# Peptides against a protein of PDB entry 4M9S: the designs that were tried, part 44

Target 1, 135 residues: chain A of PDB entry 4M9S
Amino acid sequence: SRGLVGVECITPYSYKSLAMALQRCVEVLSDEDRSALAFAVVMPPGVDIPVKLWSCVIPVDICSNEEEQLDDEVADRLKRLSKRGALLSGKRMPVLTFKIDHIIHMFLKHVVDAQTIANGISILEQRLLEIGNNN

## One batch from the design tools (peptide; aimed at target 1 V26 E27 V111 V112)

Design b1_p30_3_s4 (made by RFdiffusion4, then SolubleMPNN; from b1_p30_3, 17 letters changed)
Fold by OpenDDE base, seed 5:
Structure b1_p30_3_s4 (fold): chain B 135 residues (1-135), chain A 30 residues (1-30)
Amino acid sequence: as target 1 above (135 residues)
Amino acid sequence: SLEEELQKKIVEQALAGLRKNLAKLREREA
């Protein structure tokens, strides 16, 4: 399957029980949410990332051309993921951000297919070029 | 404002992290 392995797989993940639990959590996600989670693998673990930057890699199926609506759709997906165990950690103040923990990132690194990773890298690079240097 | 400054810093830190991580990911692909 695109994004995440759709079936139980053997991984070198050191916490096998946690990996199994995470796999179960992933399996019950919608296709959209699962895809969003898959692309989180290209995010740096432990960093609070604003929704606008998440939107650079999260594929959106149906949305208006307005940036705020795009961000809202992405935010909704990320919020759902944050409610699924410890997949993501959300922070509302001072700006809405989401963070992937290292342990979850390690899991994703072993279950997300190479093509999804490659695609995520490519699209993120492209979007960051468009955003430009803000610092 | 303080909120704006903090928001700016968060974005900048995130961007820096993203770029750094992307570089690492590309290295792994090579």
Scores: peptide ipSAE 0.586, ipTM 0.913, DockQ to the pose 0.028
OpenDDE base, seeds 1, 2, 3, 4: peptide ipSAE 0.582, 0.585, 0.584, 0.586; ipTM 0.912, 0.913, 0.912, 0.913

Design b1_p30_4 (made by RFdiffusion4)
Pose (drawn by RFdiffusion4):
Structure b1_p30_4 (pose): chain A 126 residues (1-60, 70-135), chain P 30 residues (1-30)
Amino acid sequence: SRGLVGVECITPYSYKSLAMALQRCVEVLSDEDRSALAFAVVMPPGVDIPVKLWSCVIPVLDDEVADRLKRLSKRGALLSGKRMPVLTFKIDHIIHMFLKHVVDAQTIANGISILEQRLLEIGNNN
Amino acid sequence: EEEEEKWEEEEEKLEELKEKLAEAAEKVLE
């Protein structure tokens, strides 16, 4: 209910809070990977979820979502790969409350909608 | 005092990052 700023203190670390550190990991990022990351906010954290359940909210056969999610986990270790039972990714929690009070307030609502939308279109496949 | 100055600079840089992310998100949504 306040993000990483709820716990920022003087610590043996050079950063007042972990968000100031993560700031850079996002700054060095490929412009688009900045995009895919900016959107993985509206994902369930600590939950393993498939490439297609990701192809819905990440921008651009759609494995390209996976490629971005791979660079994203290789570069700052921001996501998480888990090869089988099915090619799936996962967003951890700190790497989430970073994005919550950091990603543009509107893009949160837009991701919520673009998803409930593309979810419903997989509802129409049947 | 030196650490506080560095933290203020990092806060400003974080705000700039938030603006950059907003701009990148707007470009994607267009």

Design b1_p30_4_s1 (made by RFdiffusion4, then SolubleMPNN; from b1_p30_4, 14 letters changed)
Fold by OpenDDE base, seed 4:
Structure b1_p30_4_s1 (fold): chain B 135 residues (1-135), chain A 30 residues (1-30)
Amino acid sequence: as target 1 above (135 residues)
Amino acid sequence: SAREKKWEEERKRLEELKRKLAKISEEALK
């Protein structure tokens, strides 16, 4: 999946400065962090999402099959993104969550490629079904 | 067009997914 790589920033924003700033922030991210950010487009904006749900869509190479390790690695990526200004907002209590703001989400809708979005939808739907069957 | 219909279906699917995620998140945080 291309994610945000190689996509020209076409923004409907009248404020070109914000779009440009966001684009610059995206460009300096690692491939892994940029991918994580791209998949944030499938998350509902303005909602505190537990790390467990983020881990359903963010790809992680883990040596062990422990779910706890998956969450930790995903959390680290999201924490890095949260340190990049307005990309994500994290909360530690009562549960570690991350939230994408509406403005960032709107930006992602325009710059994330269609295939990445489609993949994210497919992956999340599958994982959510699995989680739902296990409660 | 067939392409337009496909995109519309995908958009609907995405919105439904977002609603589900929001609900699950709310339940996890209670």
Scores: peptide ipSAE 0.501, ipTM 0.872, DockQ to the pose 0.028
OpenDDE base, seeds 1, 2, 3, 5: peptide ipSAE 0.358, 0.501, 0.498, 0.500; ipTM 0.780, 0.871, 0.870, 0.871

Design b1_p30_4_s2 (made by RFdiffusion4, then SolubleMPNN; from b1_p30_4, 14 letters changed)
Fold by OpenDDE base, seed 2:
Structure b1_p30_4_s2 (fold): chain B 135 residues (1-135), chain A 30 residues (1-30)
Amino acid sequence: as target 1 above (135 residues)
Amino acid sequence: SERERRWEEERKRLEELKKRLAELSQKALA
């Protein structure tokens, strides 16, 4: 499956050490967590995004049939990411949110597969449309 | 080229989505 590229990102020299550290963090992630991180590339950096919106793009196991349960699973993944090299920043109040910072986002732009980005866009467009139509 | 056009369209779509996500997030947190 598509996701994060398995090669070291090409980045300016000034970010080489950071990129290397981030790459190491990515390599030790589970496939599911790494996939979640990959899709963070389609999120606006520096914005606290509610889990509900994350769940619009983060792939979740189909064994869950309730939307709220899906959000919980997504939240768990994002929480793990937030604890691993500060890949994300989580806030619990007033609403559980996660944020990708600009530096991490920049890293992802160089290491996430182009097809993953395209898929994320398509999925997100569809999910947001559904949310809008169901309200 | 066609490839360049597709990439540009994708980038445009992405930026639009990011804006929408930011707006929705703001509403949810307000």
Scores: peptide ipSAE 0.520, ipTM 0.877, DockQ to the pose 0.027
OpenDDE base, seeds 1, 3, 4, 5: peptide ipSAE 0.515, 0.512, 0.515, 0.517; ipTM 0.875, 0.875, 0.876, 0.876

Design b1_p30_4_s3 (made by RFdiffusion4, then SolubleMPNN; from b1_p30_4, 16 letters changed)
Fold by OpenDDE base, seed 3:
Structure b1_p30_4_s3 (fold): chain B 135 residues (1-135), chain A 30 residues (1-30)
Amino acid sequence: as target 1 above (135 residues)
Amino acid sequence: EERERKWKEQEEALKALQERLARLSAEALA
C-alpha cells in the first residue's frame, strides 16, 4: 500500500526526514530490486502500469525466451518493492499492475543517475517499438 | 549550454514516453 499519498514537504525537517527514511529503505534492498526501483523513474507517476509494460524496462540478468516467465520474474521484484514501505502499490484485479507514487518518483529523480534514466528511456523505446512491430 | 540542452531533451523524451505508457496502460486495462 501507499503510505505517502497526500504527504507534502512542509518544513526542511520533514523533507529531510522523508528522504532519510526512503534512503534507508533503498539501502536494504538487494542489488536487483534496487535496480528495478531505479528504473521506475521512467514510469508515469500515479498511473497503474501492467506488469507487461514494467517488464519492458526492468533489467533481468538471464533473459528467458518465455515472455510469461519474464513477466513472473518482474512481478516478483515489484511485489517485493511493494512490501517495502510505500515504494510501489500493487493491484491484482482485474489485471496485475503496479504504480509509483508522485512523492517516491520525485525522490527517485534526485537519486537515480542521469545515465540510468537515459538507458531506461532507450530500452523502453526499443521494447515498445518491437511490441508494435510484432502486433 | 550543452548540459542544459541535453537535460531538456531528456525531459522531453521522458515526458513523451510517459504519455505513451499511460495510453498503453489504459488500453490494456480497458
Scores: peptide ipSAE 0.544, ipTM 0.886, DockQ to the pose 0.028
OpenDDE base, seeds 1, 2, 4, 5: peptide ipSAE 0.540, 0.537, 0.538, 0.543; ipTM 0.887, 0.887, 0.887, 0.892

Design b1_p30_4_s4 (made by RFdiffusion4, then SolubleMPNN; from b1_p30_4, 18 letters changed)
Fold by OpenDDE base, seed 4:
Structure b1_p30_4_s4 (fold): chain B 135 residues (1-135), chain A 30 residues (1-30)
Amino acid sequence: as target 1 above (135 residues)
Amino acid sequence: SAREEQWRRQEEALAALKERLARLSAEALA
């Protein structure tokens, strides 16, 4: 009967170390991916958000007038972010969604520029109004 | 301060948007 020795899970990563690690991850991103990540601050953490809603805030240079291409480009950016550490979590079924973790979101709230946040809010508000009027 | 007030307004706006986004997301997944 080997008694389970309670291994104290010493989380070796202090908040400071986690922040530093995240900062390093952000620094190696492309400008486009970094911008996309910054705007993720306006999303509710822990919620699976459909790509369609992500496309309302992530800036994309549209080469074509096809709305479907916009979602695809946004999805590609978010997929890249999801492959870099724990920045985002993707889910394919039933609908392609991406989720920002609470920890990552908290990090972004502290490091994203106030003007960027303001812009994201403004853009999102405008796009949501447009969606609401089309529904 | 003006900066604090601006931040407060942004936080309120973000909270409202997040709630709306959460609802829209739930509807889309439902």
Scores: peptide ipSAE 0.388, ipTM 0.846, DockQ to the pose 0.027
OpenDDE base, seeds 1, 2, 3, 5: peptide ipSAE 0.207, 0.285, 0.367, 0.126; ipTM 0.681, 0.814, 0.845, 0.646

Design b1_p30_5 (made by RFdiffusion4)
Pose (drawn by RFdiffusion4):
Order: structure tokens, then sequence, then C-alpha cells
Structure b1_p30_5 (pose): chain A 126 residues (1-60, 70-135), chain P 30 residues (1-30)
């Protein structure tokens, strides 16, 4: 209910809070990977979820979502790969409350909608 | 489909801009 700023303190670390550190990991990022990361906010954290359940909210056969989610986990270790039972990714929690009070307030609502939308279109496949 | 592509481009631009503004704020706080 306040993000990583709820716990920021003088610590043996050079950063007042972990968000100030993560700031850079996002700054060095490929402009688009900045995009895919900026959107993975609207995902469930600590939950393993498939490439297609991702192809819904991440911008551009759609494995390209996976490629981005791979660079994203290789660069700053921001995501998480889990090869089988099915090629799936996962967003951890700190790497989430970073994005909550950091990603543009609108883009949160837009990801919520673009998803409930593309989820409904997989509802129409049947 | 074209309208969705436009909306998606706009959302992507906004996400980038908003993220850059918040990263600048964090930089100022540091």
Amino acid sequence: SRGLVGVECITPYSYKSLAMALQRCVEVLSDEDRSALAFAVVMPPGVDIPVKLWSCVIPVLDDEVADRLKRLSKRGALLSGKRMPVLTFKIDHIIHMFLKHVVDAQTIANGISILEQRLLEIGNNN
Amino acid sequence: EEEREEELKEATEEAREGLEENLEELREEE
C-alpha cells in the first residue's frame, strides 16, 4: 500500500531503497524490453503462467513474447524461466511492487483491460 | 484490428513516457 518506499532506510547498501537500484536495470533496457517489463505489472506474481497468457499483455507465431521475457530475465534477472511442464515465465514479488508504484498509473488500467479483452477472445475460440 | 493496433501503439508510448518520468523522479530522490 505504499510500495518499497514503505521500508526504505539507511542500510549498508548504497541505495536508500531497492527501487532506486532497480531504476537502472530498467534504464539500460532495450526500449521494447522496457515495454514488456512495463506491462508485466498486470500479471499475477509468484504464479507460473504460460507464454500465450503473456502474449496478451506484452507488446510488438508469437514466441517473440518469450524472447523478450528471456532477455528480461537474463538482463537484471527481472523475470524467471521454467522450461517444462510448458514453456512458462513468472514474475517474482519485489520485482512487482517495484513496477506497481513505478509504471504509469494509466498503463496499469490499460493492461488490465487489454488482458480481460484478449482473455475474452480466447473465450470466443470455443 | 487496425484500431487495436493504434490503441496498442498509444499505450506502449504512454507506458514508456510514464516509466521514464518515474525513473527521473527516483533519480532526483537518490

Design b1_p30_5_s1 (made by RFdiffusion4, then SolubleMPNN; from b1_p30_5, 17 letters changed)
Fold by OpenDDE base, seed 2:
Structure b1_p30_5_s1 (fold): chain B 135 residues (1-135), chain A 30 residues (1-30)
Amino acid sequence: as target 1 above (135 residues)
Amino acid sequence: EEEEREKEEEIRRLALEGLRKSLAELEKRE
């Protein structure tokens, strides 16, 4: 939640109206969903990312140790984000994926604090290494 | 089923490639 808390619309966006609209969308999110959105900044825009990979970066505070349940919880958060201002685009087939659009990603790059971005990168890299080693 | 698995693998491959590129770009800004 730290990455998007107190996001002031101080974006160099020529589209101030869009930034304001996005800010409003972010403000109405729950803390958990807002946190998930913040970490979406580490994802490449325009790429369909499987939920499994999202789960590597999306923080989950309360979940069972079951990997399947983790993915479901992450998916639910991402689905909520997709419904709210189309912050993400979800696809169910052939695999459940979510994609962040370039505009949203660019917005996040400006509003998410550097520490959150760094943390997200670190977490993702660590989890990817773990997945790679377990294969 | 095999076709779906292949599609899934392709999506995952593309995602990982995208992630690598994105991470590299984000790291340069730090």
Scores: peptide ipSAE 0.516, ipTM 0.889, DockQ to the pose 0.029
OpenDDE base, seeds 1, 3, 4, 5: peptide ipSAE 0.509, 0.507, 0.513, 0.509; ipTM 0.887, 0.886, 0.888, 0.887; seed 1 fails the geometry check

Design b1_p30_5_s2 (made by RFdiffusion4, then SolubleMPNN; from b1_p30_5, 15 letters changed)
Fold by OpenDDE base, seed 2:
Structure b1_p30_5_s2 (fold): chain B 135 residues (1-135), chain A 30 residues (1-30)
Amino acid sequence: as target 1 above (135 residues)
Amino acid sequence: SEEEKRLLEEIREQALRGLRESLEELRKRE
């Protein structure tokens, strides 16, 4: 699988080295992909998250109001992230999910600004309420 | 398939539990 599963910080230097590498990967991302990665900080590490739930927090600018198209666009972004520095791990079977690993999540918690985290929490809470109401 | 739907539902349930926990942890930090 793609990602940093099983990676542990052996020394502070190792962590710093990984952080530097990740920072370089983040810097070359498009604004849209970087934004998507930033909002991944609200996701629990090590959990396979369906694209539908990712779409609750990943900002997407599309012309269509169709839910499926939203998910497709989100999936494309997440796929790109999974190919860049193993920022995410994609799983297509049995269903399409993406997972953020612990190391990446820890990195994000240190580099993502507090306002973005707060916004992500608020957005996710709102979307989850909406999903709950539709059940 | 129906099997895929069942698996998706299970994954969603697991994800939702994880999300709730993540949100709680993030709230504590904020």
Scores: peptide ipSAE 0.521, ipTM 0.897, DockQ to the pose 0.031
OpenDDE base, seeds 1, 3, 4, 5: peptide ipSAE 0.515, 0.311, 0.514, 0.510; ipTM 0.897, 0.736, 0.892, 0.893; seeds 4, 5 fail the geometry check

Design b1_p30_5_s3 (made by RFdiffusion4, then SolubleMPNN; from b1_p30_5, 16 letters changed)
Fold by OpenDDE base, seed 4:
Structure b1_p30_5_s3 (fold): chain B 135 residues (1-135), chain A 30 residues (1-30)
Amino acid sequence: as target 1 above (135 residues)
Amino acid sequence: EEKERRELEEIRRRALEGLRRSLAELKERE
């Protein structure tokens, strides 16, 4: 059993330099995209999360009664985040998913305020309960 | 179609399990 040598991605970039780079990336985001990124902190790092689950926590101002429009808007935001500094990793097949890396997640834990994290958790829990009850 | 369905179900299952674990961990730290 070859022990998965955890490729410690020794990023040659000092944690400080990476944090600064990430901060700059965050600063240039729109308010909507920044909010979406903030709520990504509640997602488990390293896990491919379907857009439908992202839509449970990503705030969308568009009261579109159509669930499809919500997912599309969320997907667009996440796509933009994936293009900007690889804040997220998107996969299209077999289903559209987005993943937050451990490094980004750690950064978010330090930058995102506790209230936002708490709110995100609460929202996600509520939505998951609703999904679970409907399934 | 069955293979695709199984793959989708697995992705969803893993995602949900991950979410539940993460939520539990986050709550324990608070």
Scores: peptide ipSAE 0.478, ipTM 0.886, DockQ to the pose 0.030
OpenDDE base, seeds 1, 2, 3, 5: peptide ipSAE 0.464, 0.447, 0.456, 0.472; ipTM 0.882, 0.877, 0.880, 0.884; seed 1 fails the geometry check

Design b1_p30_5_s4 (made by RFdiffusion4, then SolubleMPNN; from b1_p30_5, 17 letters changed)
Fold by OpenDDE base, seed 5:
Structure b1_p30_5_s4 (fold): chain B 135 residues (1-135), chain A 30 residues (1-30)
Amino acid sequence: as target 1 above (135 residues)
Amino acid sequence: DKEREERERAIREQALAGLRRSLAELAERE
């Protein structure tokens, strides 16, 4: 199904209906997946973002510090989100990426706690700095 | 393989640029 990409103009009513539907989708998520979705708010909408960059903000508890395992776990969460209500759009080629739609992003801006957003920004900025210094 | 690598790099660069914009926008709202 063509995701929300085709809706350029959402009426307030349509938005409300969509918000309700999205809220229901969020409610049935696991805590981990819901957390991952919350942090998606810091991502730019409409941009295909590699899993490696998602891993900078998605909180994951893994036994190993191997980057590959982190990316795999993050990818699994994002894949689950992509299957539920098209919360994300995944692409496998040329590299595994996920994209948040503008409408979903707008929804998240309204429902995600301000502190969570601030934390996500801080974490992302820190990780990007680290990546930049390692290059 | 080279073409793929170039495309992957382009995607990464676009993503990073987008992230920077998003961060700026979010920071302005605080």
Scores: peptide ipSAE 0.361, ipTM 0.846, DockQ to the pose 0.030
OpenDDE base, seeds 1, 2, 3, 4: peptide ipSAE 0.350, 0.210, 0.350, 0.357; ipTM 0.843, 0.713, 0.843, 0.846

Design b1_p30_6 (made by RFdiffusion4)
Pose (drawn by RFdiffusion4):
Structure b1_p30_6 (pose): chain A 126 residues (1-60, 70-135), chain P 30 residues (1-30)
Amino acid sequence: SRGLVGVECITPYSYKSLAMALQRCVEVLSDEDRSALAFAVVMPPGVDIPVKLWSCVIPVLDDEVADRLKRLSKRGALLSGKRMPVLTFKIDHIIHMFLKHVVDAQTIANGISILEQRLLEIGNNN
Amino acid sequence: EFLEAVEKVIEEHGVGTEEELEELKEKLHF
């Protein structure tokens, strides 16, 4: 209910809070990977979810979503790969409350909608 | 792995400020 700023303190670390640190990991990022990361906010954290359940909210055969989610985990270790049962990714929690009070307030609502939308279109496949 | 990667980035680019983080927040608009 306040993000990582709820716990920022003088610590042996050079950063007042972990968000200041993560700030750079996002700054060095490929412009688009900045995009895919900026959107993975609207995902469930600590939950393993498939490439297709991701192809819905991440921008551009759609494995390209996976390629971005791979660079994203290789570069700053921001995401998480889990090869089988099915090629799936996962967003950890700190790497989430970073994005919550950091990603543009509107892009949160837009990701929520673009998803409930593309979810419903997989509802129409049947 | 995560903490080591963050430490490497901080060694290369330094630690960010609140103002810089606010600027980054504006850049993360889509």

Design b1_p30_6_s1 (made by RFdiffusion4, then SolubleMPNN; from b1_p30_6, 14 letters changed)
Fold by OpenDDE base, seed 4:
Structure b1_p30_6_s1 (fold): chain B 135 residues (1-135), chain A 30 residues (1-30)
Amino acid sequence: as target 1 above (135 residues)
Amino acid sequence: SFLEAIEKLVKEHGVATREELAALSRRLAL
């Protein structure tokens, strides 16, 4: 039986505490996972986004140029993030998707540096262009 | 194209709209 989720009022204190907790979660991530999380800020919150689209913004270095392997590696990173303080939520059906919550997204907008955001935008633009040319 | 529009939005605003990315997401999920 799943326990009842208590109603909690959002207070400045709660926000500060949550921010501190999230910051701690970020600090214990590997460099690769932290980078993946940072680029998640480019995605709209509350949307189930398939791994293929996530792969457009998450930097991955793979030995093979196979697209399937790229998606798998990205999925693995996102899965790890989903297990760390609910940074992301995953859904397997009908297709594997991940979603960033509004609260997490808001947090990221405040802590991710401008250059990282700019890089993520550039990467996404480039990958979308490539997808557009192939579809 | 739709993708070009998304690129433009990302460039100008930092993110695409939820609706546009959702549409793209659905397309890519097929």
Scores: peptide ipSAE 0.028, ipTM 0.541, DockQ to the pose 0.021
OpenDDE base, seeds 1, 2, 3, 5: peptide ipSAE 0.022, 0.030, 0.025, 0.021; ipTM 0.535, 0.559, 0.496, 0.578; seed 2 fails the geometry check

Design b1_p30_6_s2 (made by RFdiffusion4, then SolubleMPNN; from b1_p30_6, 16 letters changed)
Fold by OpenDDE base, seed 2:
Structure b1_p30_6_s2 (fold): chain B 135 residues (1-135), chain A 30 residues (1-30)
Amino acid sequence: as target 1 above (135 residues)
Amino acid sequence: KFLESLEEIVKKYGVATREELEELSRRLRL
């Protein structure tokens, strides 16, 4: 299977300073990176999540059978997000992980459609089960 | 089985504490 379809973030809190700043950051992202950011809301904040788990939810057009390429593409997107407004925090050791901060996560919870969040969680769960079954 | 799979991933990468695993599990059950 392929990754989730990308979603653009729109905030109803455009008059709030933080929301405005984040909105600007989101607007300058590519469609792919913006989609990745949207689905980052699925992850709990403050937790170092390995790329493999991110790859279960980040929207990509790469087939899941191309696992190595999938992880690389996901990692690249997350790295770009880390560089743009510190939307994520990357860690290379002991393995490549990414973490979403609480403030960003809180923002995303309000600007990402609830159904999109629910779908993302469901897909993550499904893919995680598949990974587990293949071990 | 979902939790087991999650735990396996966390164990494999060694990047999360038990508490973080529990939080992750909780979040994914929403």
Scores: peptide ipSAE 0.286, ipTM 0.848, DockQ to the pose 0.021
OpenDDE base, seeds 1, 3, 4, 5: peptide ipSAE 0.058, 0.099, 0.164, 0.103; ipTM 0.675, 0.716, 0.773, 0.713; seeds 1, 4, 5 fail the geometry check

Design b1_p30_6_s3 (made by RFdiffusion4, then SolubleMPNN; from b1_p30_6, 17 letters changed)
Fold by OpenDDE base, seed 5:
Structure b1_p30_6_s3 (fold): chain B 135 residues (1-135), chain A 30 residues (1-30)
Amino acid sequence: as target 1 above (135 residues)
Amino acid sequence: SFLKSLEELVKKYGVATREELEELSKRLAL
């Protein structure tokens, strides 16, 4: 499954209009970027979250096991999302962070399936364990 | 460390709260 499912929400008109716009934005994403966006629902909204933490939940395939490359690949995906419909906002100083807005997060909570959320939590837990065991 | 703290939060709550993540984010920014 794609993780993001088109759902007609019972919401105010303004929200419905925004939801439709967001749906169109999501439809033009690559599968990889759409997946990254789906897993963003695991993060709390309104928080500047460093790429290191994003890297614990965003699924990526990398050519190396180096943490820098992992963070770079995740950052690239998040940057693409930030440039597409302002789905995320990025900040470089003092540390590279990305933030999901409350409105976007609320939208995702209605369209991301429960299994994707569960998978995101599982992935986060697994990666933290792996990092902890290597340190 | 940041990672150890995050691991503990995940184990306890599944996902860290907004306040907890914000605090951890600040630690990384320092």
Scores: peptide ipSAE 0.102, ipTM 0.665, DockQ to the pose 0.020
OpenDDE base, seeds 1, 2, 3, 4: peptide ipSAE 0.028, 0.028, 0.026, 0.023; ipTM 0.603, 0.562, 0.554, 0.524

Design b1_p30_6_s4 (made by RFdiffusion4, then SolubleMPNN; from b1_p30_6, 15 letters changed)
Fold by OpenDDE base, seed 5:
Structure b1_p30_6_s4 (fold): chain B 135 residues (1-135), chain A 30 residues (1-30)
Amino acid sequence: as target 1 above (135 residues)
Amino acid sequence: SFLEKLEEIVKKYGVATREELEELSKKLKL
């Protein structure tokens, strides 16, 4: 799977059963959703992150470069993740946000490829700089 | 604090300096 290791997560914490459940949940995801979940590791856990920020790191393939369409596609992926084992939690007000909890984030840190993490951070940095320069 | 900086970044919908992102990365231990 893109960005994730094929081996079951081994955690030093007392959450083996949960880790196994999460691993199974990841395995049944589509490639696109699994990729989105992998890049979610770059986000701080326990924080309501606006979709605009998620769109900086979640890889999507859209026919338009319009920001609204990008955000919509990202939101759809994150919504699917929120419905599958509550991998994310979403809020609609005041703006559409998604949050990754600490346990799931911890799981991702163990199963996401180090290069994927590094790439995600690099991409996030680049996109945030672009946003900052265009404000 | 880190939390305050994070909140600021989030409130700005991704507007952040490289320094802020580096700090975030370090705190995430990625």
Scores: peptide ipSAE 0.219, ipTM 0.770, DockQ to the pose 0.024
OpenDDE base, seeds 1, 2, 3, 4: peptide ipSAE 0.037, 0.133, 0.028, 0.119; ipTM 0.590, 0.726, 0.528, 0.704

Design b1_p30_7_s1 (made by RFdiffusion4, then SolubleMPNN; its pose is not in this set)
Fold by OpenDDE base, seed 3:
Structure b1_p30_7_s1 (fold): chain B 135 residues (1-135), chain A 30 residues (1-30)
Amino acid sequence: as target 1 above (135 residues)
Amino acid sequence: SEEERRRKLEEEERERERAKQERLSKYFTF
């Protein structure tokens, strides 16, 4: 259990409010959306990241192995997270991207299991290597 | 004393925050 003791939030007041809001949001998420939120911790905060990169780490149980269907399902999950407490922000142009805010990312680093974070990074690295080898 | 009461309140707040974090951590265990 890593305690929040050491996070100097730029806005301490915003942190307690955010923690309460995040707790409420996380409790009402589906298991799928909660999983997607957990893996957002492996992404760099404040960066607009294409859905294709999100799909490398977000676990999706789909019947088809088509990349397009994977990206669509991932995009739908990320859109739901964006609507629920603004956990993410999205842009459509030029490519559909999502970014995690620094404050939310810091919160996730404290609540997501360290092994889950490590596994997520490993999965991302593996998938990026596979994509790079197929080009 | 007033200082002891303040310390106790701060400890209770820290324990509540730890309990919240532990509860949230359970949702992110896969």
Scores: peptide ipSAE 0.100, ipTM 0.564, DockQ to the pose 0.117
OpenDDE base, seeds 1, 2, 4, 5: peptide ipSAE 0.099, 0.078, 0.031, 0.092; ipTM 0.560, 0.541, 0.458, 0.562

